# Peptides against a protein of PDB entry 3QIS, part 150

Target 1, 334 residues: chain A of PDB entry 3QIS
Amino acid sequence: PSLELSRREFVFENVKFRQLQKEKFQISNNGQVPCHFSFIPKLNDSQYCKPWLRAEPFEGYLEPNETVDISLDVYVSKDSVTILNSGEDKIEDILVLHLDRGKDYFLTISGNYLPSCFGTSLEALCRMKRPIREVPVTKLIDLEEDSFLEKEKSLLQMVPLDEGASERPLQVPKEIWLLVDHLFKYACHQEDLFQTPGMQEELQQIIDCLDTSIPETIPGSNHSVAEALLIFLEALPEPVICYELYQRCLDSAYDPRICRQVISQLPRCHRNVFRYLMAFLRELLKFSEYNSVNANMIATLFTSLLLRPPPNLMARQTPSDRQRAIQFLLGFLL

## One batch from the design tools (peptide; made by RFdiffusion4, then SolubleMPNN)

Design b2_p17_6_s3 (from b2_p17_6, 9 letters changed)
Fold by OpenDDE base, seed 3:
Structure b2_p17_6_s3 (fold): chain B 334 residues (1-334), chain A 17 residues (1-17)
Amino acid sequence: as target 1 above (334 residues)
Amino acid sequence: DPLLKEMMEILKKEIYE
């Protein structure tokens, strides 16, 4: 069996978080026999492609003289955004198109990624006074490394932040401030806030706006700005409540005094973001007559974002753990 | 919330200065 490929080199320019890009090519069976094709893992790889790439279809049959279009889809989700922001991963891959009882065909994937404040750590963002697209990639790596070290020092209660030599970090990321400031000013009376989805085009505009500028006003509907806040919190590599404190939050869920003590042990930026968000959400709850937002809905929604189970547990959160996590947040909303 | 208002004003200065 043999295939003819219309193209073998693909370039994905200016790849962005949550923005789908597609490149297409054709494969043709120029042989005399039916053939099965599939994308296969390279040696020592578990998958045929990186998590931000897919082929559609990834397998199939071709009759003699049949042609099929294959779409190569590049999509950076929350699962790939952090490693692409840091430059640990890149928009580069090699796909192996295997022909059953035939030869392998290699496809080269290349391109560039544009960093996002989405999927960047709270610590790094607190050190980032300018939009992320204005920050050199080399400096982003340094900011992430420094931010990790400061998080660890803060958790260990070892060294007070030496206020002296480095630029004082922001108390919260500017991106969180911008989103919350907008929602506080314009969305307190918005019916079904956090319940109605935003528009995908507006979400992309909001992301691009936060990545490239410090706007006076965020573009889009209140629903899109609210969803952008949820997406931001979901995309955080480390949740607002650090994984190290997850179990202690669950264990303290019915003791409001211990809950406050647990929050006091968060890294400064995480603690500030948590307090800021809770203060904002308590303000929204005062307008429940107008916005139809209640404490149980907010606690349920934000618990999944702010208080995630550590990756090392590998187990799905039990219904009991979920209820304790919700109860923990309720103690800050009521 | 007084904390919200205080944080908003402090952060506004930190972001735009």
Scores: peptide ipSAE 0.410, ipTM 0.933, DockQ to the pose 0.959
Fold by OpenDDE base, seed 2:
Parts: sequence; structure tokens; C-alpha cells
Structure b2_p17_6_s3 (fold): chain B 334 residues (1-334), chain A 17 residues (1-17)
Amino acid sequence: as target 1 above (334 residues)
Amino acid sequence: DPLLKEMMEILKKEIYE
């Protein structure tokens, strides 16, 4: 069996978080026999491609002289955004198109990723006074490393925050401030807030706006701005309530005094973001007659975002654990 | 919420000054 490929090199320029890009090529059976094709893993890989890439179709049959279009889809989800922001991963891959009882055909994937405030740590964002797209990639790496070390020092209670770092970090990320300020000003009376989905185009505009500017007003509907806040919280590499405190939150869920003590042990930026969000959500609940938002809905929605189980416990989360997590947040909303 | 208003005013200064 033999294939002819219309192209073997693919360049994905300016790849962004949650923005789908597609490149197409054709494969033709120029042989005399039917053939089966498939994308196969390289010798040391479990998957035929990186998590942000897929082929469609990834396998199929071709009769003699048959041609099929293959789409290469690049999509950066919450699962790939953090490693691409740090430069740990890059928009580079090699695909192996295997022909059964035939040859391997290599496809080269290349491109560039544009960093996002989505998928960046709260600690790093508190050190970013400018939009992330204005920050040199080298400085992003340094800010992530410094943010990790500062988090560890704060948790260990060992060193007073070295006030000697020339730039005082923000109390909360500017991106969180911008989203909450907008929602507080314009969305308190919005019917079905956090219940109606945003528009995908508006979500992309909001992400691009937060990555590139410090706007006076966020673009899009109140629903899109509300969903952008949810997406931001979901994409955090470390949730607003650090994984280390997860079990203590569940154990304290019915004691409001212990709940407040647990929150007081969060790193400064995480604690500030948590208090800011809870203050916002309590204000939003005062407008329940207009926005149809209630404490149980909000607690249920934000629990999965703010109080995520550690990765090692995700598969073991019980309905009881989920209810305790909801009850923990309810103690800050009521 | 008085805390929300205070935080918003402080953060506004930190972001725009």
C-alpha cells in the first residue's frame, strides 16, 4: 500500500487559550490495494499527539484512488494552558501517519502560543501589574518560580514576606478585580446570572481583552463576563482554596468558626481572592429577586471551582464530600 | 458589603495608580 499526502508541514500561528484552529490536508491511496491508515504513538508516547492536538479522522480505510480530508485541530483547554503559559510545553509535535503493512508518513506540527492570564497562578498574577501579553516570557518564568517559592514560604510560616521585593504584589489579580467590578456594577440585576451561558465569541473577546489590556469596561454581555469568571477560576493551576486545605474544609464544613480559621491559613493572594469573591457573591444574593440567584445554586456552582479535590482524590470524591464542600461555601454566603 | 466596597477601592488604586 502507498499514500500521497498533499502536505506534511503545518504551522499554527498565534495559538490562544480556548481558540480552535484547524489545518486540513488530503491523503490519497495511489496504490493498487485498499489500505487502512491510522495515527500512531511514537515509541515512547502513549498518545499519537499532544493533548492540545487532534486529527479527524484519526484512522480510516481508503480504496484504490480514494482521497480523504484530514483535519488537524489545535485547541488549548484548561488541561494544557498552564504548561503552555510557562513554556514547559510548546506548539510543536510530530505525527506518525501509519499505513497498515505499509510506510510511516511523518507530519511536522509547529507554531507559537500566546500566553494567557487564564491558567496562570494567583501568585504570579498578583505580581503582574501589566497585562500578561506585555510581560516578556523570561519574566513570566521568573514570576512563576518566585510565586511558587513565596507560596511555600507563606505556608511554612518561616520567613516574613520579604518586604524587600522591589514591587509589592497586588492584593488580588487585576483580572479578578476587573471581572468582579464589572459584574458588581452591571450584572447584579441580570436575570439568570451564572445560569445562562455566555457567547463563545464574546468569551474569546473577554479573554483577549484581559490578556492584552486593563480595560475600563469588559466587552460582552453580563452572561459572558460571568462565564469568563467561571472559566478563569476553573483554569487556575491551583484553586482559590489550595489543595492542601481541601480535607480541612470538608472536616470543618459544619463549624463556621473552624471554616474561617481554615481560610485564614491560605496564602495571602488566595485568601484575598476568596474573601473578595465571597463578598461579591453575598452582594449578588441581595438582588435575588432580580437575578434569580440563590445561595444553594451559587454554592453548588462555585464549589467545583474554588474547592477542587486534589488530583489524587478526584476519582474518590463521594456525594458526601461534595455536600460538605457545598456546606463549607454556604457558611460564607449566608 | 462594606468589605467589597473597601477592597474594590483599594484594588482600583493599586491597578490604575
Scores: peptide ipSAE 0.411, ipTM 0.933, DockQ to the pose 0.963
Fold by OpenDDE base, seed 4:
Structure b2_p17_6_s3 (fold): chain B 334 residues (1-334), chain A 17 residues (1-17)
Amino acid sequence: as target 1 above (334 residues)
Amino acid sequence: DPLLKEMMEILKKEIYE
């Protein structure tokens, strides 16, 4: 069996977080026999492609003289954004299109990624006084390494890191401030806030706005700005409540005094973001008659974002763990 | 929330100054 491919080289320019790009090509069975095709892993890989890439269809049968369109979809999710922001991964891959009882066909994927404040650590963002797209990639790498070291020092020492001769970090990321300030000013009376989805086009505009500027006003509806805050919190490589404190939060969920002590042990930036968000959410709850926001809804929504199980705990949260996590957050909203 | 207002005022200075 043999295939003809209309294209073998694909370039994805200016790949952005949550922006789907598609490239299409055709495969044709120019043989006299039916053939089965599949994308296969390389010898050392578990998957046929990187997590941000997908082929559709990834397998199929072709009759003689049949042609099928294959879509190569590039989509940077929360699971790929952090490694692309740091430059640890790149928009480069090689796909192996295998033909059963035939030969392999190699496809080259290339392109460039544009860094996002989404999927960047709170520690790194607190050091970024300018939009992330203005920061040189070399400096992004250094900021992530430095941010990791400062997080670890902050967790271990409980001592304010001596603010050495480096520029004082922001108390919270400017991106979080911008989102919360906008919602506080304009969305406190918004009906169904955090319940109505945003518009995808507006979400992309908000992401691009935060990545490229420090705006006076965030574009889009209050629903889109609210969803952008949720997406930001979900995309954090380390959740607002650090993984190291996850179990202690669950264990303390019914003791408000212990809960406050656990939060006091967070790194400075994480602790500030947590307190800022809780203060904002308590303010929204005062307007419940207007915005239909209640403590149970907010606790349920934000718990999954702020208090995530550590990745090494492959165990999905039990219903009991989820209830404890919600109860932990409720103690800061009431 | 008095904490929210205080934090917003402090952070505004840190971001725009």
Scores: peptide ipSAE 0.404, ipTM 0.931, DockQ to the pose 0.967
Fold by OpenDDE base, seed 1:
Structure b2_p17_6_s3 (fold): chain B 334 residues (1-334), chain A 17 residues (1-17)
Amino acid sequence: as target 1 above (334 residues)
Amino acid sequence: DPLLKEMMEILKKEIYE
């Protein structure tokens, strides 16, 4: 069996969070026998490609002189955004197109990723007074390392760090502030807020706006701005309620006093974001006659975003655990 | 919420000043 490939090198320039890019190529059976093709993992890999890449179709049969179009899709989800922001991963891969009883054909994937405030830690963002696209990549790495060390120090030190002569971190990320400020000003009376999805084009504009500027106004509908806040919270590498406190939140869910004590133990940035969001959501609930927002809906929606199970417990989450997590948030909304 | 207003005012200064 033999294949002819129309292209073997693919460049994905300016890859962004949640922006799909597609490149296509053709494979043709220039042999005299039917062939089966598949993308196969390299010797040390479990998958045929990195998590941000997909081939479609990834396998198939070709009759003699048959041609098929293959799409190479690059999409940075919440699952890949953090490692791309840090530069731990890059828009580079090698695909192995295997022909059964035939040859391997290598495809080179390359490109560049543009960092996003989405998928960046709260601690790193609190140190970023400028848009993330203005921050040199070398400084992003340093800010992430420093953010990890300060999170650990903040968890260990019940004493406020004497903020030495370094620029004081923001109390909350500017991106969260911008989203919440917009929603507070313009969306409190928005019918079906957090129930109606945003527009994908507007979401991309909001993400690009937050990554590149400090706008006076966020572009897009109130629904798109609301969904952008949800996407931001979902994409956080560490949820607003740190994984270390997850079980304690569940255990305290029916004791409002203990719930407040658990929140007080969050790192400063996480604690500030949590309090800010709860204050905002309580304000939205005052406008329930206009926005159709109720405490149970909001608690259910935000629980999955703010109070995520640690990766090792995801497979063990019971309906009871979910109900406790919802009850924990309800104690801050009512 | 008084906390929301206070935080919004503080953060506005921290972001734009």
Scores: peptide ipSAE 0.410, ipTM 0.933, DockQ to the pose 0.973

Design b2_p17_6_s4 (from b2_p17_6, 10 letters changed)
Fold by OpenDDE base, seed 3:
Structure b2_p17_6_s4 (fold): chain B 334 residues (1-334), chain A 17 residues (1-17)
Amino acid sequence: as target 1 above (334 residues)
Amino acid sequence: DPELKKMMEEMRKQIYE
């Protein structure tokens, strides 16, 4: 069997978080026998492609003289955004199109990724006074490394944050401040806030706006701005409540004094973001008559975002653990 | 919330000064 491919080199320019890009090519059976094709893993790979890439279809049959269109879809989710922001991964891959009893055909994927404040650590963002797209990639790497070291030092209580560092970090990321400032000003009376989904186009505009500028006003509806805050919190590599404190939050869920002590042990930026969000959400709850927002709904929604189980425990989360996590947040909302 | 207001005012200074 043999295939003819219309193209073997693909370039994905200016790949962004949550923005789907597609490149298409054709494969044709120029042989005299039916053939089966599939994308196969390279040597030692578990998957035929990187997590941000997909082929559709990824397998199929071709009759003699049949042609099929294959779509190569590039989509950076929350699962790939952090490693692309750091430059640990890149928009580069090699796909192996295998033909049963035939040849392997190699496809080259290349391109560039545009960094996002989504999927960047709270520590790194607290050091970024400018939009992430204005920050050189080399400086992003340094900021992430420094942020990891400062997180670890803060958790270990070993070094007080040297008040003498020439550039004091922001108390919270400017991106969270912008989102919450907008919602506080314009969305406190918004019916079904955090319950109605935003518009996908508006979400992309909000992401691009936060990545490229410090706006006076965030574009889009209150629902889109609210969903952008949820997406931001979901995309964090480390949740607002660090994984190391997860179990202690569950264990303290019914003791408000211990809950406050656990939060006091968070890294400065995480602690500030947590307090800021809780203060904002308590303010929204005062307008419950207008916005239909209640403490149980908010606690349930934000628990999955702020108090995530460590990756090794995700598959083991019990309904009791989820209820304790909700109860932990309720103690800060009431 | 007075804590919220304080944080918002402090952040405004840190971002625009």
Scores: peptide ipSAE 0.472, ipTM 0.941, DockQ to the pose 0.877
Fold by OpenDDE base, seed 1:
Structure b2_p17_6_s4 (fold): chain B 334 residues (1-334), chain A 17 residues (1-17)
Amino acid sequence: as target 1 above (334 residues)
Amino acid sequence: DPELKKMMEEMRKQIYE
């Protein structure tokens, strides 16, 4: 069997978080026999492509002189955004299109990624007084490495980090502040806040706005701004409540005093973000008559974002663990 | 919330000053 491919090189320019890009090519059976094609893993890979790439269809049959269109879809989700922001991964891959009893055809994927404040650590963002797109990529790497070291120091040392020569970090990321400031000003009376989805185009505009500027006003509807906050919290490489404290939050869920002690042990930026969000959500709950928001809904929604199980426990989360996690958060909303 | 208001005012200074 043999194939003709209309294209073998694909360039995805200016790839952004949650922005789907598509490139298409044709494969044609120029042979005299039916052929089965499939994308196959390279040697030592478990998957035929990186997590941000997909081929559709990824396999199929072609009769003689049959042609099929294949879409290469590039989409950076929460699962790939952090490693792309740090430059640990890149928009580069090689796809192997295999013919059963035939040849391998190599497809080259290349491009560039534009960093996002989404999927960046709270520690790094607290050090970024300017939009992330104004920060040199080399400095982003240094900020992520430094953020990891400061997190470790803050977990080990109850000692205030010496107010040394570096510019004082922000109390919370400016991006969280902008989102919450907007919601506080404009969305407290918004019916079905956090229940109605945002518009995808508006979400992309909000992400691009936060990545490139410090706006006076966030574009889009209150629903889109609210969903952007949820997406931001979901995309964090580490949740607002650090993984190391997850079990202690569950164990303390019915003791409000111990819950507050657990939160006091968070890294400074995480602790500030947690307190800021809880203060905002308590304010939002005062307008429940207008916004249809209640404590149980908010606790259920935000618990999954703020208090994620560590990766090793994700598959083992019991209904009891979920209820304890919700109860933990309720103790800060009521 | 007085805590929210304080944090918002402190952050506004840190971002725009």
Scores: peptide ipSAE 0.461, ipTM 0.940, DockQ to the pose 0.944
Fold by OpenDDE base, seed 2:
Structure b2_p17_6_s4 (fold): chain B 334 residues (1-334), chain A 17 residues (1-17)
Amino acid sequence: as target 1 above (334 residues)
Amino acid sequence: DPELKKMMEEMRKQIYE
C-alpha cells in the first residue's frame, strides 16, 4: 500500500489557551490495494501526539483512488497550559502516519505559544504588576522558580522573610482582582450568575484582555466574566487551597475554628486569594433574591475549584470526601 | 464586607498607581 499526502509540514502560529486551531490535509490511496492508516506512537511515546494535539480521523480505511481529509486540531486545555507557559513544552511534535503492511509517513508540527495568566501560579502572578504578554519569557521562568522557592520558604518559615529591596508582591493577582471587581460592580444583581454558561467568543476576549492589558472594564457578559473566574481557578497549577492542606480541610470540615486555623497556614498569596473570594461570594449571597445564588450552589461549584484533591487521591475521592469539602467551604460563606 | 472593601481599595492603588 502507498499514500500521497497533500502536506507534511504544519505551522500553528500564536497558539493561545482554549483557542482551537485547525489545519487540514488530504491523504490519497495512490496504490492498487485497499489500505488501513493510523497515527501511531513513536518508539518512546505512549500516545501518537502531545496532549494539545489531535488528528481527526486518527485511523481509517482507503480504497484504491480514495481520498480523506484529516484535521490536525491544536487545543491548549488546563492540562497543557502550565507546561507551555513555563516553556517546558513547546508547539512542536512529529506525527507518524502508519500504513498496515506499508510505510510510515512523518508529519512535522511546529509553531509558537503565547503565554497566559491562566495556568500561571498565584505566587508568580502576585509578582507580575504588568500583563503576562509584556513580561519577557526569561523573566517568566525566573518568576516561576522564585515563586516556588518563596512558597516553600513561606510554608517552612513562620518568620517573616525580610522582604528585601525587591518590589513588594501584590496581595492577590491583578487578574483575580479585575474579575472580582467587575463581578462585584456589575453582576451582583445578575440572574442565574454562575449557573448560565458564558459565550466562548467572549471567554476568549476576556482571556486575551487579561493576558495583554489592565482594563478599566472586562469585556463580555456577566456570565462570561463569571465563567472566566471559574476557568482561571480551574487552570491554576496549584489550587487556591494548596494540596498539602487538602486532608486537613476535610478533617476540620465540621469545626469552624479549625477550618480558620487551616486557612491561616496557607502561603500569603493563596490565603489572600481565598479570603478575597470568600468575602466576594458572601457579598453575592446578600443579593440572592436577584441573582438566584445560594450558599449550597456556590459551595458545590467552588469546592471542586478551590479544594482539589492531590493528583494521587483524585481517583479515590469518595462522596463523603466531597460532602466534607463542601461543608468546609460553607463555613466561610455563612 | 469591610475586608473585601479594604482589599479592593489597596489593590486599586497597587494596580493603577
Scores: peptide ipSAE 0.453, ipTM 0.938, DockQ to the pose 0.925
Fold by OpenDDE base, seed 4:
Order: C-alpha cells, then structure tokens, then sequence
Structure b2_p17_6_s4 (fold): chain B 334 residues (1-334), chain A 17 residues (1-17)
C-alpha cells in the first residue's frame, strides 16, 4: 500500500490560549489495494501527538483511489498553557502517519506560541506590573523560577520576604484585580451572574486584552467577564488553595477557626487572592435579590476552581470530599 | 466589604503609582 499526501509541513503562527487553529491536508490511496492508516506514537512517546495537537480523523480505511481530508487541530487548553507559557514546551511536533503493512509518513508541525497571563502562576503575575506580552520570554522563565522559590519560602515561614528586592510585588495579580474591579463596579446587579455563559468571541477579546494591556474597562458582557474570571482560576498551574493544603481544608471543613488557620498558611499571593475573592463574593451575595446568586451556588462553583484535589487524588475524589470542600468555602461566604 | 474596599484601593495605588 502507498499514500500520497497533499502536504507534510504545517505552521501554526501566533497560537493563543483557547484559540483553535486548523490546518487541513488530503491523503490519497494511489495504490491498488485498500489500506488502513493511523497516527502512531514515536518509539518513546505514549501518544501520537502533544496534548495541544490532534488529528481528525486519526485513523481510517482508504479504498483504492479514495481521498480523505485530515484536520490538524491546535488547541491550547488549561492542560498545556502553563508549559507553553514557560517555554518548557513549544509549538513543534512530528506526527507519524503509519500505513498498515506500508510506510511511515512524517508530518512536521511548527509555529509559535504567544504567552498568556492565563496559566501563569500567581507568584509570577504578582511580579508582573506590565502585560505579559510586554515581558521578554527570558524574563518569564526567570519569573516562574523565582515564583517557585518564593512559594517555598512562604510555606516554610522561614525567611521574611526580602524587602530589599527593588520592586515590591503586587498583593494580587493585576489581571484578577481588573476582572474583580470590573465585576464589582458593573455586575453586582447582573441577573444570573456566573450562571449564564459568556460569549466565546468576548472571552477571547478579554484574554487578549488582559495579555496585551491594562484596560480602564474590560470589553464584553458581565457574563463574559465573570466567565473569564472562572477560566483564569481554572487555568492556574497551582490553585488558589495550594495542593499541599487540600486535605487539611477537607479535614477542617466544619471548624471555621481551623479553616482560617489553614488559609493563614497559604503563600502570600495565594492567601491575598483567596481573601480578595472571598471579600468580593461576600459583597456579591448582598445583591442576591438582583443577581440571583446564592452562597450554595457560589460555593459549589468556586470550590472546584479554588480547592482542586492534587493530581494524584483527582481520580479518588469522593462525594464526601466534594461536600467537605463546599462546606470549607461556605465558611468564608457566610 | 471593608476588606474588599481596602484591597481594591491598595491595588489601585500599586498598579498606577
């Protein structure tokens, strides 16, 4: 069996978080026998492609003289955004299109990624006074490395934050401040806030706005701004409540005094963001007659974002653990 | 919330000063 491929080199320029890009090519069976094709892993890989890439279809049969269109889809989700922001991964891959009892055909994927404040650590963002797209990629790497060191120092309670670093970090990321300031000003009376989904185009505009500028006003509807806050919290590499404290939050869920002690042990940036969000959400709940937002809805929604199980425990989360996590957050909303 | 207001005012200074 043999295939003819219309293209073997693909370039994905200016790849952004949550923006789908597609490149298409054709494969044709120029042989005289039916053939099965599949994308296969390379020798050391578990998957045929990187997490931000997919082929559709990834396998199939071709009769003699049959042609099929294959879509190569590039999509940076929350699962790939952090490693692309740091430059640990890149928009580069090699796909192996295998023909059963035939040859392997290699496809080259290349391109560039544009960094996002989405999927960047709270610690790094607290050091970024400018939009992330104004920060040199080399400095983004340094800021992420420094963020891990500051998280560790803060958890260990060992070293007072060296007041001698020339630029005092922000108390919270400017991006969170902008989102919450907007919602506080314009969305407290918004019916169905956090219940109505945003528009995908507006979400992309909000992301691009936060990545490239410090706007006076965030573009889009209150629903899109609210969803952008949820997406931001979901995309954090480390949740607002650090994984190290997850079990202690569950264990303390019915003791409000212990809950406050657990939160006091968060890294400074995480603790500030948590307090800021809880203060905002308590203010939003005062307008429940207008915005239809209640404490149980908010606790249920934000618990999955703020108090994520560690990756090793995700598959083991019980309904009891979820209820404890909700109860933990309720103790800060009421 | 007085905590919210304080944090918003402190952040505004840190971003624009």
Amino acid sequence: as target 1 above (334 residues)
Amino acid sequence: DPELKKMMEEMRKQIYE
Scores: peptide ipSAE 0.464, ipTM 0.940, DockQ to the pose 0.930

